# Designs tried in a protein design run: peptides against a protein of PDB entry 2QAS. Part 74

Target 1, 120 residues: chain A of PDB entry 2QAS
Amino acid sequence: PPEDLMQYEAMAQDALRGVVKAALKKAAAPGGLPEPHHLYITFKTKAAGVSGPQDLLSKYPDEMTIVLQHQYWDLAPGETFFSVTLKFGGQPKRLSVPYAALTRFYDPSVQFALQFSAPE

## One batch from the design tools (peptide; made by RFdiffusion4, then SolubleMPNN)

Design b2_p21_3_s4 (from b2_p21_3, 6 letters changed)
Fold by OpenDDE base, seed 4:
Structure b2_p21_3_s4 (fold): chain B 120 residues (1-120), chain A 21 residues (1-21)
Amino acid sequence: as target 1 above (120 residues)
Amino acid sequence: MFFPDPAEAEAAALKTLANEP
């Protein structure tokens, strides 16, 4: 096939990462996500900039998925990364995830799904 | 592929789901 010197796929992925950021900003607003919307976010745990409890990240050596539905706190969607407090095994823990580390986004309420390439 | 099938997306998400909803 023809070589794409413009790299449109990469451009499109960057644009679609903006959708995730925008969705998280809505989730962070007062009142949270409008029911029944909830978000599954998958990311590479070893990607640069990912931070969180080492024991948790070690449990997921490649990818990890978090769900933002009923129990999420202090969601802070920045320009390059977001941070959020979630419960893992009953314990609240904070994660920080660059948008560049994302590999999947899914809202089952409307079956909206995105897939991304992320740094290995 | 930017928009995977919903069934695939859900299955993939659940495989590595870590936190309590």
Scores: peptide ipSAE 0.654, ipTM 0.953, DockQ to the pose 0.739
Fold by OpenDDE base, seed 3:
Structure b2_p21_3_s4 (fold): chain B 120 residues (1-120), chain A 21 residues (1-21)
Amino acid sequence: as target 1 above (120 residues)
Amino acid sequence: MFFPDPAEAEAAALKTLANEP
């Protein structure tokens, strides 16, 4: 097949990562997500820029999924990464995840799914 | 594939779910 010098696949993935950013901004607005919408976000735990409790990240050596539904606080969707406070084993903890680290996004309420390629 | 099958997506996500809903 001919060589794609435009790198369309990369451009498409970048554009679709924007959907996740936009969705998180909606989730961060007063009142949160409109029911019954909730978001499952999967990311590479070892990707550059990912930060959080070491003990937590150690439990997920490759990928980890978080859900934003009933218990999420101080969601801050930035331009390159988002941060949020969630409960893990009953304990509130803060996570910071670059959009570039994402591998999956899913909203089961409308069965909307996205998947991305992320470097290890 | 940018838009995976919903059933596959849900199954994959739940396998590494870490926090409480």
Scores: peptide ipSAE 0.657, ipTM 0.954, DockQ to the pose 0.731
Fold by OpenDDE base, seed 1:
Structure b2_p21_3_s4 (fold): chain B 120 residues (1-120), chain A 21 residues (1-21)
Amino acid sequence: as target 1 above (120 residues)
Amino acid sequence: MFFPDPAEAEAAALKTLANEP
């Protein structure tokens, strides 16, 4: 097929990343996610802007998945990234993840799944 | 692809799951 100079796939991915942002905003609202909804979010740990405990990130050299269900605090979904406090090995830690770093999004309650291409 | 198979998505997510739910 001819070369896509419009880069429609990239545009579509960016649009769908908006779904993740919107979902996180719902999760951050008072009352949190409506049961039984919960979110699995996978991202490239080495992507620019990803921030968190070094020892944690080192365990996941490529991708890492977090789940937002019962134990998440101070979820702050910004325009370009979100931050959240989660428990890792029983210890609360803060993560900051740009939406551009996302590779997967999944809500098993309704089997809604998204996949993205993210730069290394 | 934008919409992967749900079973595949779940398996992939759990494979690199880091935090406590």
Scores: peptide ipSAE 0.653, ipTM 0.953, DockQ to the pose 0.728
Fold by OpenDDE base, seed 2:
Structure b2_p21_3_s4 (fold): chain B 120 residues (1-120), chain A 21 residues (1-21)
Amino acid sequence: as target 1 above (120 residues)
Amino acid sequence: MFFPDPAEAEAAALKTLANEP
């Protein structure tokens, strides 16, 4: 097949990653997400820029999914990454995830799903 | 595939779910 020098697939993925960023900004606003909306976010744990508890990340060598519904704090959606405090095994921990590390985004309330290619 | 099947998406998410809702 002909070589795509425009890299349209990458452009499309970047545009859709913008949807995730926008959704997180809505989740971070006062009042949080309107019920019953909640977000499942999956990412590559070994991707550049991902940071969090070593013990936690070690449990998920490839991908890890977090859910933002009732228990999430200090959600900070930046331009290239977001950070958030969540409870893991009853303990609050902070995660920082670049949007480029995302592989899936899902809101079951309206069955809205996205899938992305991420660094290996 | 940019828009996966919702059922597949949910199943995949739950497989590696780490935090408490």
Scores: peptide ipSAE 0.648, ipTM 0.952, DockQ to the pose 0.742

Design b2_p21_4_s1 (from b2_p21_4, 13 letters changed)
Fold by OpenDDE base, seed 1:
Structure b2_p21_4_s1 (fold): chain B 120 residues (1-120), chain A 21 residues (1-21)
Amino acid sequence: as target 1 above (120 residues)
Amino acid sequence: VRTLSEEEMQELIRQGEAFQA
């Protein structure tokens, strides 16, 4: 097939990452997500820009999934990454994840799913 | 959580559509 010099697939993936960003912004708004919506977000823990506690990231050397439903605080969805406070080992830990690091997004309440190619 | 097949993912990306299962 002819070479795609426009990189349409990458463009489409980035556009769909925008859905995740938008969903997180809704989650961060006053009142949070409308019940029963909640989010499962999977990302590559070693991707560039991912930051968090050493013990957490060491436990998940490849990918990890966070659940935004009951136990999260200070969700801050920025333009290129989001950050959130989660309890790990009983302690609050701040996690920062670029949208580019995402590999999966899922809302079980409506079985809405997205998957993405992510950098190593 | 259901994992999309490679084919499903490719189709999802190609069309820019959401997947619901």
Scores: peptide ipSAE 0.019, ipTM 0.502, DockQ to the pose 0.085; fails the geometry check
Fold by OpenDDE base, seed 3:
Structure b2_p21_4_s1 (fold): chain B 120 residues (1-120), chain A 21 residues (1-21)
Amino acid sequence: as target 1 above (120 residues)
Amino acid sequence: VRTLSEEEMQELIRQGEAFQA
């Protein structure tokens, strides 16, 4: 088979990750997500660039899914990663996740889902 | 890109270790 020097597959994957970024930017805008939209975001907790509370990451040594619906604060979607505040053990904790660490993105309200390959 | 059935979506949810405050 011919060699793809354009890396179209990677470009397509990056574009799909852009959907997540765009969705998070909508969520971070004033008023948040339009109901009933809410987001399940799954990522590899040991991926490069992931940072958060040790107790939380220890509890989920492989993957974890955060739900952005009712209990999240200070969502900050950057260009390469997003950060968000969630409560763990009753305390607010800051979590930072590179988009490259994502493995799943879904919105149950409209059954929209994406899956990604993330570094192991 | 395609939408998932409700069953497929629920399975994906179960596969992830969900966390929300």
Scores: peptide ipSAE 0.037, ipTM 0.682, DockQ to the pose 0.351
Fold by OpenDDE base, seed 4:
Structure b2_p21_4_s1 (fold): chain B 120 residues (1-120), chain A 21 residues (1-21)
Amino acid sequence: as target 1 above (120 residues)
Amino acid sequence: VRTLSEEEMQELIRQGEAFQA
């Protein structure tokens, strides 16, 4: 096929990352996501901008998946990254993840799933 | 760009580790 000089694939990827951001903003709104919607979010733990507890990130040296369903707090979806509080080892831990670090997004309730290419 | 099939995602969930409080 002819060479794509427009980089449509990259543009599409960016647009779809916008879906994740929008979904997280819905989740962060008062009342959270409408039942039974919930989110599985997978990301590269060593990607630039990822920050969180050392013990948690060390346990998942490549990728990890967080589930936003029943137990999460202070979800803050920014423009370039989101942060959320989850309990790890019984203690609340703050995790910050750039949207660019995402590799998968899934909502089991409606079987909506996206896959992304993240920086290696 | 493609979405994952239900089967693919379910397999990822089974094989991978998910974190939730």
Scores: peptide ipSAE 0.036, ipTM 0.675, DockQ to the pose 0.406
Fold by OpenDDE base, seed 5:
Structure b2_p21_4_s1 (fold): chain B 120 residues (1-120), chain A 21 residues (1-21)
Amino acid sequence: as target 1 above (120 residues)
Amino acid sequence: VRTLSEEEMQELIRQGEAFQA
């Protein structure tokens, strides 16, 4: 097939990352997500811009999935990354994840899923 | 954009290691 010089696939990926950002902005609004919606977010833990506690990231050296349903605080969805507080070992820990690091987004309540290619 | 089949969902659940407090 002909060479795609427009990089349409990458454009589509970027557009779909916008869905994740929009969903997180809904989750961060007062009252949170409408029940029973909740989010499974998978990302590469060693991707550029990912930051968090050493003990947490060392436990998940490749990918990890966070669940935004019951136990999360101070969700802050920015334009290029989001941050959220989760409890690890009973202690609150701040995690920051660029949207570009995402590999999967899933809402089990409606079985909506997105998969992304992320940089290694 | 589509929803997952039952089989696809089960596979993701099997593979996934989720973290929540």
Scores: peptide ipSAE 0.033, ipTM 0.656, DockQ to the pose 0.325

Design b2_p21_4_s2 (from b2_p21_4, 11 letters changed)
Fold by OpenDDE base, seed 2:
Structure b2_p21_4_s2 (fold): chain B 120 residues (1-120), chain A 21 residues (1-21)
Amino acid sequence: as target 1 above (120 residues)
Amino acid sequence: VRTLSQEEMEQLVRDGEAFQA
C-alpha cells in the first residue's frame, strides 16, 4: 500500500489520548468522578518522563496499572503528563506519568476501554 | 488504537497488576 505521509494513525492516537486527559480532569474536579466511574490506567514504566519510587518501578519493569477510585490524592492532570499520590504498603507515593506512556485506559463501570501504542 | 473486547476487559480487572490503596 502507498506510504501514509500524514501519519493518520498516530494523529488518531494522540486525539484519543486527549480522552484520557479529559477524564483525569473530571476526576481531579471537586467531588471526583461521578459514581460508579473509576479508572484503570496502564503505562510503560520505563517510558521517558515516567517518575516514581525506584522500588515500585523496579517491581514492574515493563507495565503497571494504577486504579483511581477511592484511594488517590492530589491528582494533577497537566498538559503532557499527570501526577497522583497513591498508597503502596500504606505509604504515600507520588507518581508522574506522561500521557504518551499509556498503553491502556479502562473504566469498568461503563466498559469503556482504549489501547495505545507506547514507546519501548 | 483499538478498544478491548469483553474478555480482555475482564482479564484486565482480574489481573493482579492493578494497584490501589
Scores: peptide ipSAE 0.024, ipTM 0.617, DockQ to the pose 0.463; fails the geometry check
Fold by OpenDDE base, seed 3:
Structure b2_p21_4_s2 (fold): chain B 120 residues (1-120), chain A 21 residues (1-21)
Amino acid sequence: as target 1 above (120 residues)
Amino acid sequence: VRTLSQEEMEQLVRDGEAFQA
């Protein structure tokens, strides 16, 4: 088959990552997500740009999933990454995740799911 | 490795844990 010089697959993936960013921006807006919407976000913990507590990231060397429903604070969806505060061991910790590190996005309330390829 | 329910996932986060796929 002919070579795709337009990189359409990459464009499509970027567009879909844009959905995640948009959803997180809605979640970060005053009032948060409209109930019962909530988000399961899975990402590669060793992906470039991922930052957070060393003990946490070392505990989950491959992927980890966070849920944004009841226990999250100061969600800040940036242009290339988002950051959020979650409690680990009872202590609030800041986690920063580039959208490029995501491997799964899921909203169980409406069964909306996205999967992404992320660097190993 | 089994998948976790919504309730289980939320509880893990509250308890300072995260789900590793």
Scores: peptide ipSAE 0.033, ipTM 0.613, DockQ to the pose 0.138
Fold by OpenDDE base, seed 5:
Structure b2_p21_4_s2 (fold): chain B 120 residues (1-120), chain A 21 residues (1-21)
Amino acid sequence: as target 1 above (120 residues)
Amino acid sequence: VRTLSQEEMEQLVRDGEAFQA
């Protein structure tokens, strides 16, 4: 196949990651996501910029999926990353995840699913 | 980057990944 000098795939990835960012910004609004919408977000735990409790991340050396439905707090979707507080084992934990670390995004309420190529 | 097929979506659900409460 001919060489793509336009980098269309990269542009498409950036655009679709923008969908995730926009969805998270809606989720962070006062009323949260309109029911029954909720989000499953999968990311590479060792990707650059990912941060969280060591004990938590060590349990998921490759990827982990978080769900934003009923128990999440202080969702803060920035321009390059989002942070959120979730409970693991009953304990609140703060996670910070760059959009570039995402590998999957899924909203089961409408069966909307995206898959991304993330840095290794 | 692409949307997941129905088959891939179903497999994702069946994988039974660990989720927080």
Scores: peptide ipSAE 0.022, ipTM 0.605, DockQ to the pose 0.428
Fold by OpenDDE base, seed 1:
Order: structure tokens, then C-alpha cells, then sequence
Structure b2_p21_4_s2 (fold): chain B 120 residues (1-120), chain A 21 residues (1-21)
């Protein structure tokens, strides 16, 4: 088959990552997400730019899924990454995740799902 | 882009290693 020199698949993937960014921006707005929407976000924990508490990331050496529904604070969706505070062991921990590290996005309320190819 | 069946959703929740608090 002919070689795709335009890298259309990568372009499409990046465009769809924009959906996650947009959804997080809605979640971060005053009032949060409209009920009953909530988000499951899966990412590669060792991807470039991922940062967070060592004990948490060590527990999930490949991928982890964060749930943004009831227990999260200070959600800050930037242009290239988002950060959020989650409680781990009763203590608040800051997690920063580049959108490029995402592998899955899911909103159970409407069963909307996206899957992404992230760098190993 | 797709929607999931109830069975797929249940499997995702069970196997997704979800963390909230």
C-alpha cells in the first residue's frame, strides 16, 4: 500500500485529544460538569512530562486511570497538559499529565469513549 | 470514537485500575 507521508492518523489522534482537553476545561469551569457526567482518564505513567507522587506512580508502572467525579480539586487544564489534585492515602497529591500521554477517555454517563496511541 | 455496551463498561471499570480516592 502507498506510504502515508502526511501522517493523517497522528493528526486525527491529536485532534481527538482536543476533545479531552475541551471536556476538562468544561469540568474546570465554575459549577463543574453537568450531572451525571464524569470522566475516566487513562494515561501512561512513564510518558514524558507525567509528574506526580512517587508512591502513586510506582503503584501503576504502566498505566493508571483517574476518575474525576467526586474526589478531585484544582483541576487546571492547560494547552499541553492538565494538572489535578487527588487524595492518595488521605493526603492531597498533585498530578500533571500531558495530553499526549493519554490512552483512553471515557464518560460512563453517556458511554462515550476514545482510545489513543501514546508513546511507549 | 465509539460508545460502549454495558458489558464493555463493566469490564472497563473492573480492569481499568481506576483511582479517585
Amino acid sequence: as target 1 above (120 residues)
Amino acid sequence: VRTLSQEEMEQLVRDGEAFQA
Scores: peptide ipSAE 0.025, ipTM 0.605, DockQ to the pose 0.373

Design b2_p21_4_s3 (from b2_p21_4, 9 letters changed)
Fold by OpenDDE base, seed 5:
Parts: C-alpha cells; structure tokens; sequence
Structure b2_p21_4_s3 (fold): chain B 120 residues (1-120), chain A 21 residues (1-21)
C-alpha cells in the first residue's frame, strides 16, 4: 500500500478526540449535559498521564469505562486531559485522564460512538 | 478512528467493564 507521509490517520485521531473534549466541556458547564445525554468513556488505565487511586486502577489493569450520568463532581476538562471526581465504594476519588488515553466514547441517548487508537 | 458498529456497541455494554457514575 502507498506510504502516507501526511499522517492523515493521526490528524483524524486528533480531530475526533476534539469531539470528546468539546462534549466534556459541555458537561462541565452549569447545568451539565442536556438530558438524556450521558457519556461512557473508555481509556487505557496504564497510559501515560493517567492518574487516580491505586485501588481503583488496580481493579482495572487494562481498560476501564467511566459513566458520566448521575454521580460525578468537579469535572474539569483541560486542553490535554480531563479530571473528574467519582464515588468508588462510597468514597470520592479523583481521576485524571489524558484525551490521548481514550479508546472509546459513547453517548447511548443518540447512539453516538467513537473508537480511538490509543498509545500502547 | 471510526464509529463503532452495533455489535461493538453491544459488546462494550455487555462486557460490564464500566464504573458507574
């Protein structure tokens, strides 16, 4: 196959990761997401820049999916990563995830789903 | 990068690898 020197696939990755960032910024705004929209976000837990409670990340050694619907706080979508507080075992835990670590994004309300190639 | 097929969506939900929030 012809060699792609333009890196079009990488450009597409960046563009579509931008959709996730934009969606999270909407979710972080006052009032949150417009109902019934909610987000399933899957990421590689061992990817560079991922940080969170050891007990939580140990439970999901490869990938985990977080659901942003009812119980999340202080969602902070930055330019390269987002952080959010979730309750794990009844305790609030802070999770930080670079957009580059994402492998899947899904909004069940409209069946919108994206798959990404995350770094190994 | 691509959108997920219906089967892939269903498998994602079925796997139960989700942390509910």
Amino acid sequence: as target 1 above (120 residues)
Amino acid sequence: VRTLSQEEMEQMIKDGEAFQA
Scores: peptide ipSAE 0.027, ipTM 0.635, DockQ to the pose 0.453
Fold by OpenDDE base, seed 2:
Structure b2_p21_4_s3 (fold): chain B 120 residues (1-120), chain A 21 residues (1-21)
Amino acid sequence: as target 1 above (120 residues)
Amino acid sequence: VRTLSQEEMEQMIKDGEAFQA
């Protein structure tokens, strides 16, 4: 097959990562997500720019999925990454995840799911 | 880019890759 010099697939993935960013911005707005919407976000824990508590990241050496429904605070969706406070072992911990690290996004309330490639 | 089914996501959760928040 002919070589795609435009890299259309990569463009499409980047565009769809914008859906995740937009959804997180809705979640961060006053009142949060409209019920029953909630988000499952999967990412590569060793991807560049991922930061969080060592004990949490050590538990998930490859990928982990966070659930944004009831137990999250200070969700901050930026241009290139989002950060959120989650409780781990009863202790609040800050997690920062670049959108480029995402591998899956899912809203089970409407069965909307996206899958992305992410660096190893 | 591909979309996932509910079944695929539920299987991921059952496999223990999820952190509840």
Scores: peptide ipSAE 0.026, ipTM 0.628, DockQ to the pose 0.430
Fold by OpenDDE base, seed 3:
Parts: sequence; structure tokens; C-alpha cells
Structure b2_p21_4_s3 (fold): chain B 120 residues (1-120), chain A 21 residues (1-21)
Amino acid sequence: as target 1 above (120 residues)
Amino acid sequence: VRTLSQEEMEQMIKDGEAFQA
């Protein structure tokens, strides 16, 4: 097959990551996500730009999933990454995750799923 | 790149390998 010089696959991936960004911006808006929508977000913990407590990230050396449903705080969806505060072992922990680190996005309420390529 | 299946992702949550909010 002919070589794709337009990089269509990369453009499509960027567009799909834009869906996650948009969804998080909805979640961060006053009132949060409309029920029953909630988000499962999986990312590579060793990806460039991922930051958080080292003890936590060390426990999950490959991928981690976070769920945004009822108890999340200070969700800040930026243009290249988002940050959020969640509880781990009852203690609040701050995570910052570049959209490029994402491997899966899922909203079980409507069974909407996205899968992304991310560096190992 | 290795990604988790839906089942693996949900199991990770159940086993406490995820933040649940």
C-alpha cells in the first residue's frame, strides 16, 4: 500500500485525545458530569510528564486507572495535561497526567470507549 | 504498547490498583 505522507493516523489520534480533554472540561465545570456519566481514565505511569507521589507511582509501574465519579477535587484540565486530586488510602493525592500518556478512556454509563497509543 | 482490556481495567479498580472517585 502507498505511504501515508499526511499522517492521518496521528491526526485521528490527536482528535480522539481532544474528546478526553473536552470531557474533562465538562467534568471540571460547575455541577460536574451529568449523572450517570462517569469516567474511567487509564494512563502509563512512566510516561513523560506524569507526576504524582512517588510511593504511589511506584506501586503501579505500568498503568493506572482513575475513576472520576463522586469524589474528585480541583480537576484542572489544561491544554496538554490535566491534574486532579483523589484519595488514596484516605489521603488526598495530586496527579498530573499528560493527555499523551493516556491509553484508555471509558464512560460505562453509555459504554463509550476510546483506546490510545502511548509510549511504553 | 500493552494496554489493559476493559476487564483488566475493572479488575484493577476492584483490587485497589486505581484511584476511585
Scores: peptide ipSAE 0.027, ipTM 0.618, DockQ to the pose 0.278
Fold by OpenDDE base, seed 1:
Structure b2_p21_4_s3 (fold): chain B 120 residues (1-120), chain A 21 residues (1-21)
Amino acid sequence: as target 1 above (120 residues)
Amino acid sequence: VRTLSQEEMEQMIKDGEAFQA
């Protein structure tokens, strides 16, 4: 087949990452997500721009999934990355994740799922 | 865009979900 010099697949993937950003912005708004919506977000822990507790990231050398349902604070969805405070072992930890690092997004309330190709 | 089966969801959680207090 002919070579795609337009990189349409990458464009489509980036557009779909916008869905995650938009969903997070809804979650960060006053009142949070409308019940019963909640989010499972999977990302490559070693992707460029990912930052968080060393012990946590070491525990998940490839990918990890965070759940935004009941125990999250200060969700801040920016234009290129989002940050959020989660409790691990009872201790609040701040995570910063570029949208480009995402590999999966899932809202079990409506079984809506997205998968992304992210840098290794 | 697609929906996940219960089995797929459970596997995703088991394999990659971090414990959150």
Scores: peptide ipSAE 0.026, ipTM 0.617, DockQ to the pose 0.465

Design b2_p21_4_s4 (from b2_p21_4, 12 letters changed)
Fold by OpenDDE base, seed 4:
Structure b2_p21_4_s4 (fold): chain B 120 residues (1-120), chain A 21 residues (1-21)
Amino acid sequence: as target 1 above (120 residues)
Amino acid sequence: VRTLSEEEMQQLVRDGLAFQA
């Protein structure tokens, strides 16, 4: 195959990461996601910019998936990363994840899924 | 870039990789 000097794959990846950002912004709006929509978001826990409770991140040394359905608070989708509060061990913990760290996005309600390559 | 197959999606859930409160 001929060499792609346009880097179309990278551009497509960035565009599709925009879908995740947009979905999270919808989720963060008043009223949250329209039922029955909910999100499974998988990311590399050691990727640059990922921050959260040490005990949580150490439990998932490679990847972890967060579920945004009923048990999340203060979702804040920024331009380069989002943050959200989840309960771990009964305690609220703040997690911050750059969109670049994402590897999977899934909405079971409509079986919509995306897969991304993330930094090693 | 690709979407997950139905089997992959189902396996993701079953594997328990998800963190939930």
Scores: peptide ipSAE 0.029, ipTM 0.640, DockQ to the pose 0.465
Fold by OpenDDE base, seed 1:
Structure b2_p21_4_s4 (fold): chain B 120 residues (1-120), chain A 21 residues (1-21)
Amino acid sequence: as target 1 above (120 residues)
Amino acid sequence: VRTLSEEEMQQLVRDGLAFQA
């Protein structure tokens, strides 16, 4: 097949990353997500811009999935990354994840799932 | 031959990138 010099696939994926951003902004709004919506977000832990507790990131050297349902605080969805406080080992830890690092987004309440190619 | 609607195009994109267990 002919070579895609427009890189439409990448464009589409970047556009769909906007769905995650928008969903997180809804989650961060007063009142949070409307029941029963909740989010499973998977990302490459070694991707550029990912930051968090060393012990957490070391435990998941490739990918990890966070669940935004009941145990999260101070969700802050920015334009290029989001940050959130999660409990790890019983202690609150701040995690910052660029949208570009995402590999999966899933809302089981409506079985809506997206998969992304992220940098190694 | 017909063109795809915006909704159809969006669905095709989502289907192509949808996660499957």
Scores: peptide ipSAE 0.026, ipTM 0.467, DockQ to the pose 0.043
Fold by OpenDDE base, seed 5:
Structure b2_p21_4_s4 (fold): chain B 120 residues (1-120), chain A 21 residues (1-21)
Amino acid sequence: as target 1 above (120 residues)
Amino acid sequence: VRTLSEEEMQQLVRDGLAFQA
């Protein structure tokens, strides 16, 4: 097959990661996501830039999926990463995830799905 | 951009990777 020197697939992946960022920014706005929209976000827990509680990340050494629906706080979608507060074991925990660490994005309300190739 | 099939949705549930309080 011909060699792609333009890296079109990488460009497309970056563009699609932009969709996730935009969706999270909508979720972070006052009032949150319009019902019944809610988000399943899967990421590599050992990816560069991922930060969170040790007990949580140890429980999910490869990938984990967070659900942004009813119980999340202080969602802060930045330009390169987002952070959010979730409860783990009844305690609030802060999680920070670069968009580059994402492997899947899913909105069950409309069955919208994106899959990404995250760095190893 | 695509939608998930029923099988893919079921696999998502079976994987049990979801975290939520």
Scores: peptide ipSAE 0.030, ipTM 0.645, DockQ to the pose 0.377
Fold by OpenDDE base, seed 2:
Structure b2_p21_4_s4 (fold): chain B 120 residues (1-120), chain A 21 residues (1-21)
Amino acid sequence: as target 1 above (120 residues)
Amino acid sequence: VRTLSEEEMQQLVRDGLAFQA
């Protein structure tokens, strides 16, 4: 097959990462997500720019999924990454995840899912 | 870009890849 010098697939993936960003912005708005919407976000824990508690990241050396429904605080969706506070071992911990680190996005309430490739 | 089925996501949860407070 002919070589795709435009890299259309990569463009499409980047555009769809924008869906995740937009969804998180809705979640961060006053009132949060409209029920019953909630988000499962999977990412590579060793990807560049990922930061969080060492004990949590050590538990998930490859990838992990966070659930944004009722137990999260101070969700901050930026241009290139989002951060959120979760409780681990009863203690609040800040997690920061670049959108480029995402591998899966899922809203089970409407069965909307996306899958992305992410760097190792 | 590939979408996941509900069954695939449920399997990820069952396999213990999910974390929530």
Scores: peptide ipSAE 0.031, ipTM 0.659, DockQ to the pose 0.442

